# Peptides against a protein of PDB entry 5KEZ, part 239

Target 1, 320 residues: chain A of PDB entry 5KEZ
Amino acid sequence: NVAIYNPFRPWWERYQPVSYKLCTRSGNEDEFRNMVTRCNNVGVRIYVDAVINHMCGNAVSAGTSSTCGSYFNPGSRDFPAVPYSGWDFNDGKCKTGSGDIENYNDATQVRDCRLTGLLDLALEKDYVRSKIAEYMNHLIDIGVAGFRLDASKHMWPGDIKAILDKLHNLNSNWFPAGSKPFIYQEVIDLGGEPIKSSDYFGNGRVTEFKYGAKLGTVIRKWNGEKMSYLKNWGEGWGFVPSDRALVFVDNHDNQRGHGAGGASILTFWDARLYKMAVGFMLAHPYGFTRVMSSYRWPRQFQNGNDVNDWVGPPNNNGVI

## One batch from the design tools (peptide; made by RFdiffusion4, then SolubleMPNN)

Design b2_p25_5_s2 (from b2_p25_5, 8 letters changed)
Fold by OpenDDE base, seed 1:
Structure b2_p25_5_s2 (fold): chain B 320 residues (1-320), chain A 25 residues (1-25)
Amino acid sequence: as target 1 above (320 residues)
Amino acid sequence: LKLDGYLVDEGGFYPPYEQFYERLP
């Protein structure tokens, strides 16, 4: 991914890829293989956060300032480490003046235009699908169990399916022969937009952002909400079917400043209430649960916003 | 997701209050 130095190596640089090389501040490919092997050998499975909707921001300077030293040029859409070129992006398909998503009530903009400047891959192209599949298959062959698909709202479900259809079975060294990767898709659907979580049920599970938002209000006792109201928690609260839901109390996005769920989201900063929420989530049968493991950073609030919400996880200095 | 200090998905991250708190039957 792109190496950002202002601010200094933020967490979100990881979501600006310039190659599919397994070489980041989290480690190199050998270290990753080692981790996957050791985890699998003790029954711990690995799911990869796969960023496949886009490459880096269009305004990033060209050069080799990346975690694996690969050259890239956002201006010319040149990513030779893949390789991608200007033919592999939706620049000509997006019809907005800026080239960015301008109206989230227009599903075509949401899927064909740039997500706040992120160069949008033409996932309709078999070439692009194949490059992504090669990346994911490499991970499958290493021994990962599945994927979180980042920014799934911004991809056409059919394009996702086409990629998934190219995937190998899981590594038979650790999984039964014929096993398929576990897929869950990040889709922020709190209602009010044309793109729905149900659009993606055919590809796998979907993140249920209503879960953390609603649970937060209940545990915080906002608006007269009570724990006793959780008798019909799950589908009874208007959530997606349990077998399609991936649920969580918080994630890295809504943990920081404003996010899906707003101020209702409980985090480790609210330790007591957070433990209650996580405990309830783990005890209740609804959905596939995900527990957040985060870190402290020096929060600095200005006008209600944390100006240090960019701070990434602990990392060694001098590591590119 | 945030980029350059801004939230990427304005429609998804900043829905009206009703979208956060509405309970469906």
Scores: peptide ipSAE 0.016, ipTM 0.485, DockQ to the pose 0.033
Fold by OpenDDE base, seed 3:
Structure b2_p25_5_s2 (fold): chain B 320 residues (1-320), chain A 25 residues (1-25)
Amino acid sequence: as target 1 above (320 residues)
Amino acid sequence: LKLDGYLVDEGGFYPPYEQFYERLP
């Protein structure tokens, strides 16, 4: 991915890929293989956050400022380490003046335009699908158990399916023969938009952002909500079917206060309430649960916003 | 919208669960 130095190595640089090489600030491919092997040998499975909707931001400077040293040029859409070129992006499909998503009520914009400047891959192309599948299959062959698909809302479900149909079975050294990778898709659906979580049920589980948002409201006793109202928690609250839901109290995005759910989201900063919410989530049978493991950073609020919400995990000059 | 690494969805803050949720007395 792109190495960002202003601010200094933010957490979100990981979501600006320039190649599918497994060399990042967390380590190289050999180290990753070793981790996966050691984890699998004791029954701990690894799921990869796969960034496949886009490459890096269109305004990032060209060069070799990347975690693996690969050259890239956003201006010319040149990513030779893949390789991608100008033919592999949706620049010509997006009809907005900026080239970015401008209206989330336009499903076509949401899927064909750039997410805040991130170069949008043409996932309709078999070439692009194959490159992504090759990346994911490499990970499967290493021994990962599945994937979180980042920014799934911004990909056509059919394109996702086409990629998934190219995937290998899991590595038989650790998984039963014929095992399929576990897939969960990040889709933000809090209602009011044309794109629905149900559009993605055919590909695997989806994130249920209503869960953290509403649970936070209840635990905080906002809007007259009571714990007793959780008696029909799950589908009774309008959530997706339990067998399609991946649930969580917070994630890395909304932990910083601006993501889906806003101020209702509980985090480790509110330790007591957060423990209550996580405890409830783990005790309740609805959905597949995910527990956040985060870190403390020096928060500095200006006009209600944390100006340090970019801060990544503890590191040694950018290396974890 | 991904700003400063996090996503801001324009679709709403709270889900319209009232059509599915039955309030208990």
Scores: peptide ipSAE 0.015, ipTM 0.460, DockQ to the pose 0.031
Fold by OpenDDE base, seed 4:
Structure b2_p25_5_s2 (fold): chain B 320 residues (1-320), chain A 25 residues (1-25)
Amino acid sequence: as target 1 above (320 residues)
Amino acid sequence: LKLDGYLVDEGGFYPPYEQFYERLP
């Protein structure tokens, strides 16, 4: 991915890929293989956060400022390490003046235009699908158990399916023969927008962002909410079917005070209430549960916003 | 999601929660 130095190596640089090389701040491919092997040998499975909707930001300077030194040129849409070219992006498909998503009530814009300047891959193309599948299959062959698909809301469900149809069975050294990768898709659906979580049920599980948001309001006793209202928690609260839901109290985005759920989201900063929420989540049968493991950073609030929300995990001069 | 140090939270991908909050009857 792109190496960002201002601010100094933020967490979100990881979501701006320039290649599919397993060479990042977290380590090289050999180190990754070693980790996956050790984890699998003790029954711990690895699921990769796969960034396949886009490449890096269109405004990033061309060069070799990347975690593995690969050259890239956002201006010309040149990513030779893949390789991708100008033919592999939706620049001509997006019809907005800026090239970015301007109206989130327009599903076509949400999927065909750039997410805040991130170069949008033409996932309708078999070439692009194949390159992504090759990346994911490489990981599968290493021994990963599945994937979180980042920014799934911004991809057409059919394109996702086309990629998934190209995937190998899981590595038989650790998984039963014929096992399929576990897929869960990041889709932010709080209502009010045309894209629905149900659009993606055919591809795998979907993140249920209503879960953390609503649970937060209840535990915080906001707006007259009461614990007794949790009697019909799950589908009774308008959440997706349990067998399609991946649930969580917080994630890396909303832990930083913005995004789906807003201020209602509970985090480790609110230790007592957070423990209550996590405990409830783990005890309740609804959905597939995900527990956040994060880190502390020096928060600095200005006008209600943490100006240090970019800070990544503890590192040694950028290396994790 | 953040780009250039800013989290996209206004008018789009991460809309304010209050816009979609439904109070129980």
Scores: peptide ipSAE 0.019, ipTM 0.505, DockQ to the pose 0.032; fails the geometry check
Fold by OpenDDE base, seed 2:
Order: structure tokens, then sequence, then C-alpha cells
Structure b2_p25_5_s2 (fold): chain B 320 residues (1-320), chain A 25 residues (1-25)
């Protein structure tokens, strides 16, 4: 991914890939392989956060400022380490003036335009699908158990399916022969937009962002809400089917006040209430649960916004 | 990610659904 130095190595640089090489601020491929092996040997499975919707931001300077040293040029859409070129992006499909998503009520914009300037990959192309599949298959062959698909809302479900159909079975050294990778898709569906989480059920599980948002309001006792209302928690609250749901109290985005849930989201900053929410989630059978492991950072609020929301995990001069 | 939508308040009271579970690797 791109190496960002202003601000200094933010968490979000990881979501701006320039290659599919397994060398980042967390380590190299050998170290990753070693970690996966060690984890698998004790029954801990690894699921990779796969960024396949896009490459880096269009405004990032060309050069070799990347975690693996790979050259890239956003301006010319040149990512030779893959390789991608201008033919592999949706620039010609997006009809907005900015080239970015401008209207989330237009599903075509949401899928074909750039997410906040991130260069949008042409996932309709078999070449692009194959390059992504090669990346994911390499991880599968290393021994990962599955994937979180980042920004799935911004990809056509059929394109995702086409990629998934190219995937290998899981590594038989640790998984039963014929096992398929576990897939869960990040889709933010709080209602009010044309893209629905149900559009993605055919590909695997989806994130249920209503879960943390609604649970937060209840536990905070906002608007007179009561714990007794949780008797029909899950589908009874309008959530996706349990077998399609990946549930969580918070994630890295809404922990920083971004995305779905707003102020209702409980985080470790509200320790007591957060423990209650996580405890409830783990006790309740609805959905597949994900527990957040995060870190403290020096928050500085200006006009209601944390100007340090970019701060990444504890590191040694950028190296984790 | 950017969200242009809003949190929908559906009242939180729907008929119960049968729950299914998926086998995971």
Amino acid sequence: as target 1 above (320 residues)
Amino acid sequence: LKLDGYLVDEGGFYPPYEQFYERLP
C-alpha cells in the first residue's frame, strides 16, 4: 500500500493498495506465512481484510513511496506491480463531474465511481477479476480461512461472485478437503439507499451495521428504549437473517465517529457500557460475532471532530 | 467509507423469524 507520511503513517493507508504483494508495515510474506502456520496449528484461523474494490487515491504522488517499494502512478493509473493500467479502471464509466461518488442514491455511481478519490477498479473485466483471484488464492494457499471484502457496497455483486468462483479450496493441511473460504462482505445498509445488504447474500455473509447502532441506543437508554425491547433481537429488529449476518458492536471506522451509527456506537472509550454491549452480543445467538481489538490514541476534539482520528496502532517509527 | 444514508428507525418490532446457522471452517 501507499506509505503516507502526512499525517504520519495513518491507519487508513492500508486501504490504499498499489500492489498485491504481501509486504507491509506489519511484515513481509515470510513472516505472514509463519504467523498463519502458527495460528492454524493451534486452531486460530486467519481472515484477511481484502481491499479489492480500488487502488490508492487519485491524488497520491507517483513514485515508490509504498510499503513494498513498488512503483505506482495514480495519475496515469499505472500499477506495474500487478500490473494494472488505465484500461483496468472505471474512469470512463463514471459520469459524475468529479469522478467521485456524488449521490449515494444512484447505485451506478456507488459502484462505478471513485470512493472518496480512490481509483475504482473495473471489476467487470476478467483480467481484473483474475488478478484479484490470484491475490486471494495466494493467501488461501498460505492457509487463510477466508476474507472480509472491503467496500463491497461499491462492487457489483455479480463481479464479486465472479471472483469468488475463481477461488481455490482451503489448504488441506489445516482444513477438510473441499472446504471453501469463509466470506463476509462489508456493506453499510442502514436503510434509505438503493443498495441493500440482501443484494450480497449470494456471495456470503454481510456486515449488519444496524446491530451496533441499535444496541448502542438501547444500552445508552436513549429515547426511552429499554433492554426488554431486545426480546426479539435480530430479525425481529429488521436485521438481516442470522445466517447472513456478521455482527459487531464497533469497528475501526465508527469507533472514530465515521460511517454507520454515529454517536450511538459504543466503544472502549465508554468502557462500562461497551462491556455490556459486547457481553450481550456474545451471549445472544444472532449472527456471527466479531469482537474489536483496538487501542487508545490521543484524541483532540475540534468542533466536535477528533483531529487525531488518523492515528494508527502502536508502532515503532511506523513499523508495527 | 462514506455514507450518504441515514439510520432508519423501523420500530424494532417484527414477527420472529426462524434462525439458521452456517458451518464455518
Scores: peptide ipSAE 0.013, ipTM 0.432, DockQ to the pose 0.028

Design b2_p25_5_s3 (from b2_p25_5, 11 letters changed)
Fold by OpenDDE base, seed 3:
Structure b2_p25_5_s3 (fold): chain B 320 residues (1-320), chain A 25 residues (1-25)
Amino acid sequence: as target 1 above (320 residues)
Amino acid sequence: MKIDGFVVDEGGIYPPYEILVERLP
């Protein structure tokens, strides 16, 4: 991914790929392979957060400022380490003046335009699908158990399916022969927008962001809400079917006040309430559960916003 | 409760990390 130094190595640089090389601040490919092997040998499975909707931001400077030193040029859409070129992006398909998503009530913009400047890949192209599949298959062959698909809301479900149809079975050294990768898709659907979580059910599970948002309001006792109202928690609250839901109290985005949920989201910063929410989530049978382990950073609020929300995990001069 | 795995990035485990938990019957 892009190595960003202003601010100094933020967490979100991880979501700006310039290649599919397994060479990041977290380690190299050999170290990753070693970790996956050791984890699998003790029954711990690895799932990769796969960023396949886009490459890096359109405004990032060209050069070799990347975690693996690969050259890239956002201006010319040149990513030779893949390789991608200008033919592999949706620049000509997006109809907005900026090239970015301007209206989230327009499903076409949401999927064909750039998410906050991130260069949007033309996932309709078999070439692009194949490059992504090669990346994911390499990980599968190493021994990962599945994937979180980042920014799935911004990809056409059919394009995702086309990629998934190219995937190998899981590595038979650790998984039963014929096993398929576990897929869960990040789709933010709190209602009120055209794109629905149900559009993605055919590809795997989806993130249910209503879960953390609504649970937060209940635990916080906002708007007179009570725990007794959780009697019909799950589908009764308008959530997706349990067998399609991946549920969580918080994630890295909404922990920082971004994404879906806003101020209702409970985090480790509110330890008592957070433990209550996580405890409830683990006790209740709805959905497949995900628990987050995060880190503290020096929060500094200005006008209601944490100006240090970019701060990444503890590191040694940028190396994790 | 069963811990089945971790969410990781391209190069390995990334803090913060997430754990998928399977509920025991």
Scores: peptide ipSAE 0.096, ipTM 0.554, DockQ to the pose 0.921; fails the geometry check
Fold by OpenDDE base, seed 4:
Structure b2_p25_5_s3 (fold): chain B 320 residues (1-320), chain A 25 residues (1-25)
Amino acid sequence: as target 1 above (320 residues)
Amino acid sequence: MKIDGFVVDEGGIYPPYEILVERLP
């Protein structure tokens, strides 16, 4: 991914890829392979956060300022380490004046235009699908158990399916022969927009952002909500089917006060209430559960926003 | 924006483009 130095190595640089090489500030491919092997040998499975909707930001300077040293040029859409070129992006397909998503009530914009300036890959192209599948298959062959698909709302479900159809079975050294990778898709659906979580059920599980938002409201006792109302928690609250849901109290985005859920989201900053929420989530049978592991940073609020929400994990001069 | 009483900030997933442009050389 792009190495960002202003601000200094933010967490979100990880979501601006310039290649599919397995070398970042968290380690190289050999170290990753070693970790996956050791984890699998003790029954711990690895799921990769796969950024396949886009490459880096349009405004990032060309050069070799990347975690693996690969050259890239956002201006010319040149990513030779893949390789991608101007033919592999949706610049000509997006019809907005800015080239960015301007209206989230237009599903076509949401999927064909740039997410906050991030160069949008033309996932309709078999070439692009194949390059992504090659990346994911390399990970599968190393021994990962599945994937979180980042920004799935911004990809057409059919394009995702086409990629998934190219994936190998899991590595038989650790998984039964014929095992398929576990897929869960990040889709923010709180209602009111044309793109629905149900559009993605055919590809795998989806994130249920209503879960953390509603649970936070209940535990905080906002709007007269009571714990007794959780008697029909899950589908009874209008959530997606349990077998399609990945549930969580917080994630890295809404923990920082943005994304989906707003102020209702409970985090480690609210330790007592957070423990209650996590305990309830783990005890209740609804959905596939995910527990957040995070870190503290020096929060600084200005006009209700943390200006240090970019701060990445503890590191030694940028290296984790 | 608010949907069903909850705040949705799509710019929260990634830094706002305008801010990113100002921060990057």
Scores: peptide ipSAE 0.020, ipTM 0.578, DockQ to the pose 0.025
Fold by OpenDDE base, seed 2:
Structure b2_p25_5_s3 (fold): chain B 320 residues (1-320), chain A 25 residues (1-25)
Amino acid sequence: as target 1 above (320 residues)
Amino acid sequence: MKIDGFVVDEGGIYPPYEILVERLP
């Protein structure tokens, strides 16, 4: 991914890829392989957060300022380490004036235009699909158990399926022969937009962002809500079917006030209420549960916003 | 075993318990 130094190595630089090489500030490929092996040997499975919707931001300077030293040029859409060129992006397909998503009520814009300036990959192309599949298959062959698909809302479900259809079976050293990777898709659907979580059910599970948002409201006792109202928690609250849901109290985005959920989201900053929410989630049968492991940072609020929301995990001069 | 369209080992990828799903009509 791109190496960002202003601010100094933010968490979000990880979501701006310039290659599919397994070189990051978390380690190299050998270290990753070693970790996966050790985890698998004790029954701990690894799921990779796969960023396949886009490459880095269009405003990032060209050069070799990346975690693996690979050259890239956002201006010319040149990513030779893959390789991608201008033919592999949706610049000509997006019809907005800015090239970015301008209207989230237009599903075509949401999927064909740039997410906040991130260069949008042309996933309708078999070449692009194959490059992504090669990346994911390399991880499968290393021994990962599955994937979180980042920004799935911004990809056509059929394109995702086409990629998934190219995936290998899981590594038979740790998984039964013929095992398929576990897939869950990040789709932010709180209602009000044309893209629905149900559009993605055919590809695997989806994130249910209503879960943390609504649970936070209840536990905070906002608007007169009570714990007793959770009697029909799950589908009864308008959530996706349990067998399609991945549920969580918070994630890295809404922990920082970004994305879906708003002020109702409970985090470790509200320790008592957060423990209640996590305890409830783990006790209740609805959905596949995910528990957040995060870190503290020096929050500094200005005009209601944390100006330090960029701060990444504890590190040694940028190395995690 | 096959769960949610995926073939997985018991207790490896999915929890080692059966998830009961009841869809609303």
Scores: peptide ipSAE 0.005, ipTM 0.374, DockQ to the pose 0.057
Fold by OpenDDE base, seed 5:
Structure b2_p25_5_s3 (fold): chain B 320 residues (1-320), chain A 25 residues (1-25)
Amino acid sequence: as target 1 above (320 residues)
Amino acid sequence: MKIDGFVVDEGGIYPPYEILVERLP
């Protein structure tokens, strides 16, 4: 991914890929392979956060300022380490003046325009699908158990399906023959917009963002909410079917307190309430549960906003 | 939409592109 130095190595640089090389601040491919093997040998499975909707920001300077030293040129859409070129992006499809998503009520913009300046891959192209599948298959062959698909809302479900159809079965050294990768898709659906979580059910599970937001409201006793109201928790609260839901109390984005219902989200900053929420989540049968492990950073609020919300994990001069 | 200086996608937040551009060398 791109190496960002201003601010100094933010968490979000990880979501600006310039190649599919397994070479980042977290380690190299050999170290990753070793970790996967050790985990599998004791029954711990690895799921990869796969960034496949986009490459890095369009305004990043060309050069080799990346975690593996790969050259890239966002201005010309040149990513030779893949390789991608100008033919592999949706620049010509997006009709907005900025080239970015401007209207989230337009599903076409949401899927064909740039998410906050991130170069949007043309996932309709078999070439692009194949390059992504090759990346994911390399991980499968190493021994990962599945994937979180980042920014799934910004990809057409059919394009995702086409990629998934190219995937290998899981590595038979650790998984039963014929096993398929576990897929869960990040889709933010809080209602009111055209794109729905149900659009993605055919590809695997989806993130249920209503879960953490509503649970936070209840645990915080906001708006007169009571724990007794959780008697029909799950589908009874308008959530997706349990067998399609991945549930969580917080994630890396909403932990930073922004967005719709962001203030309701419980985090380690509210330790007592957070433990209550996580305990409830783990005890209740609804959905597939995910527990977050995070870190503290020096929060600095200015006008209600944390100006240090970019801060990544503890590091040694940029190395995690 | 933009809320509190962030690009918001139905409650999800991303660093605003404008800020990223200003911070890039």
Scores: peptide ipSAE 0.019, ipTM 0.564, DockQ to the pose 0.024

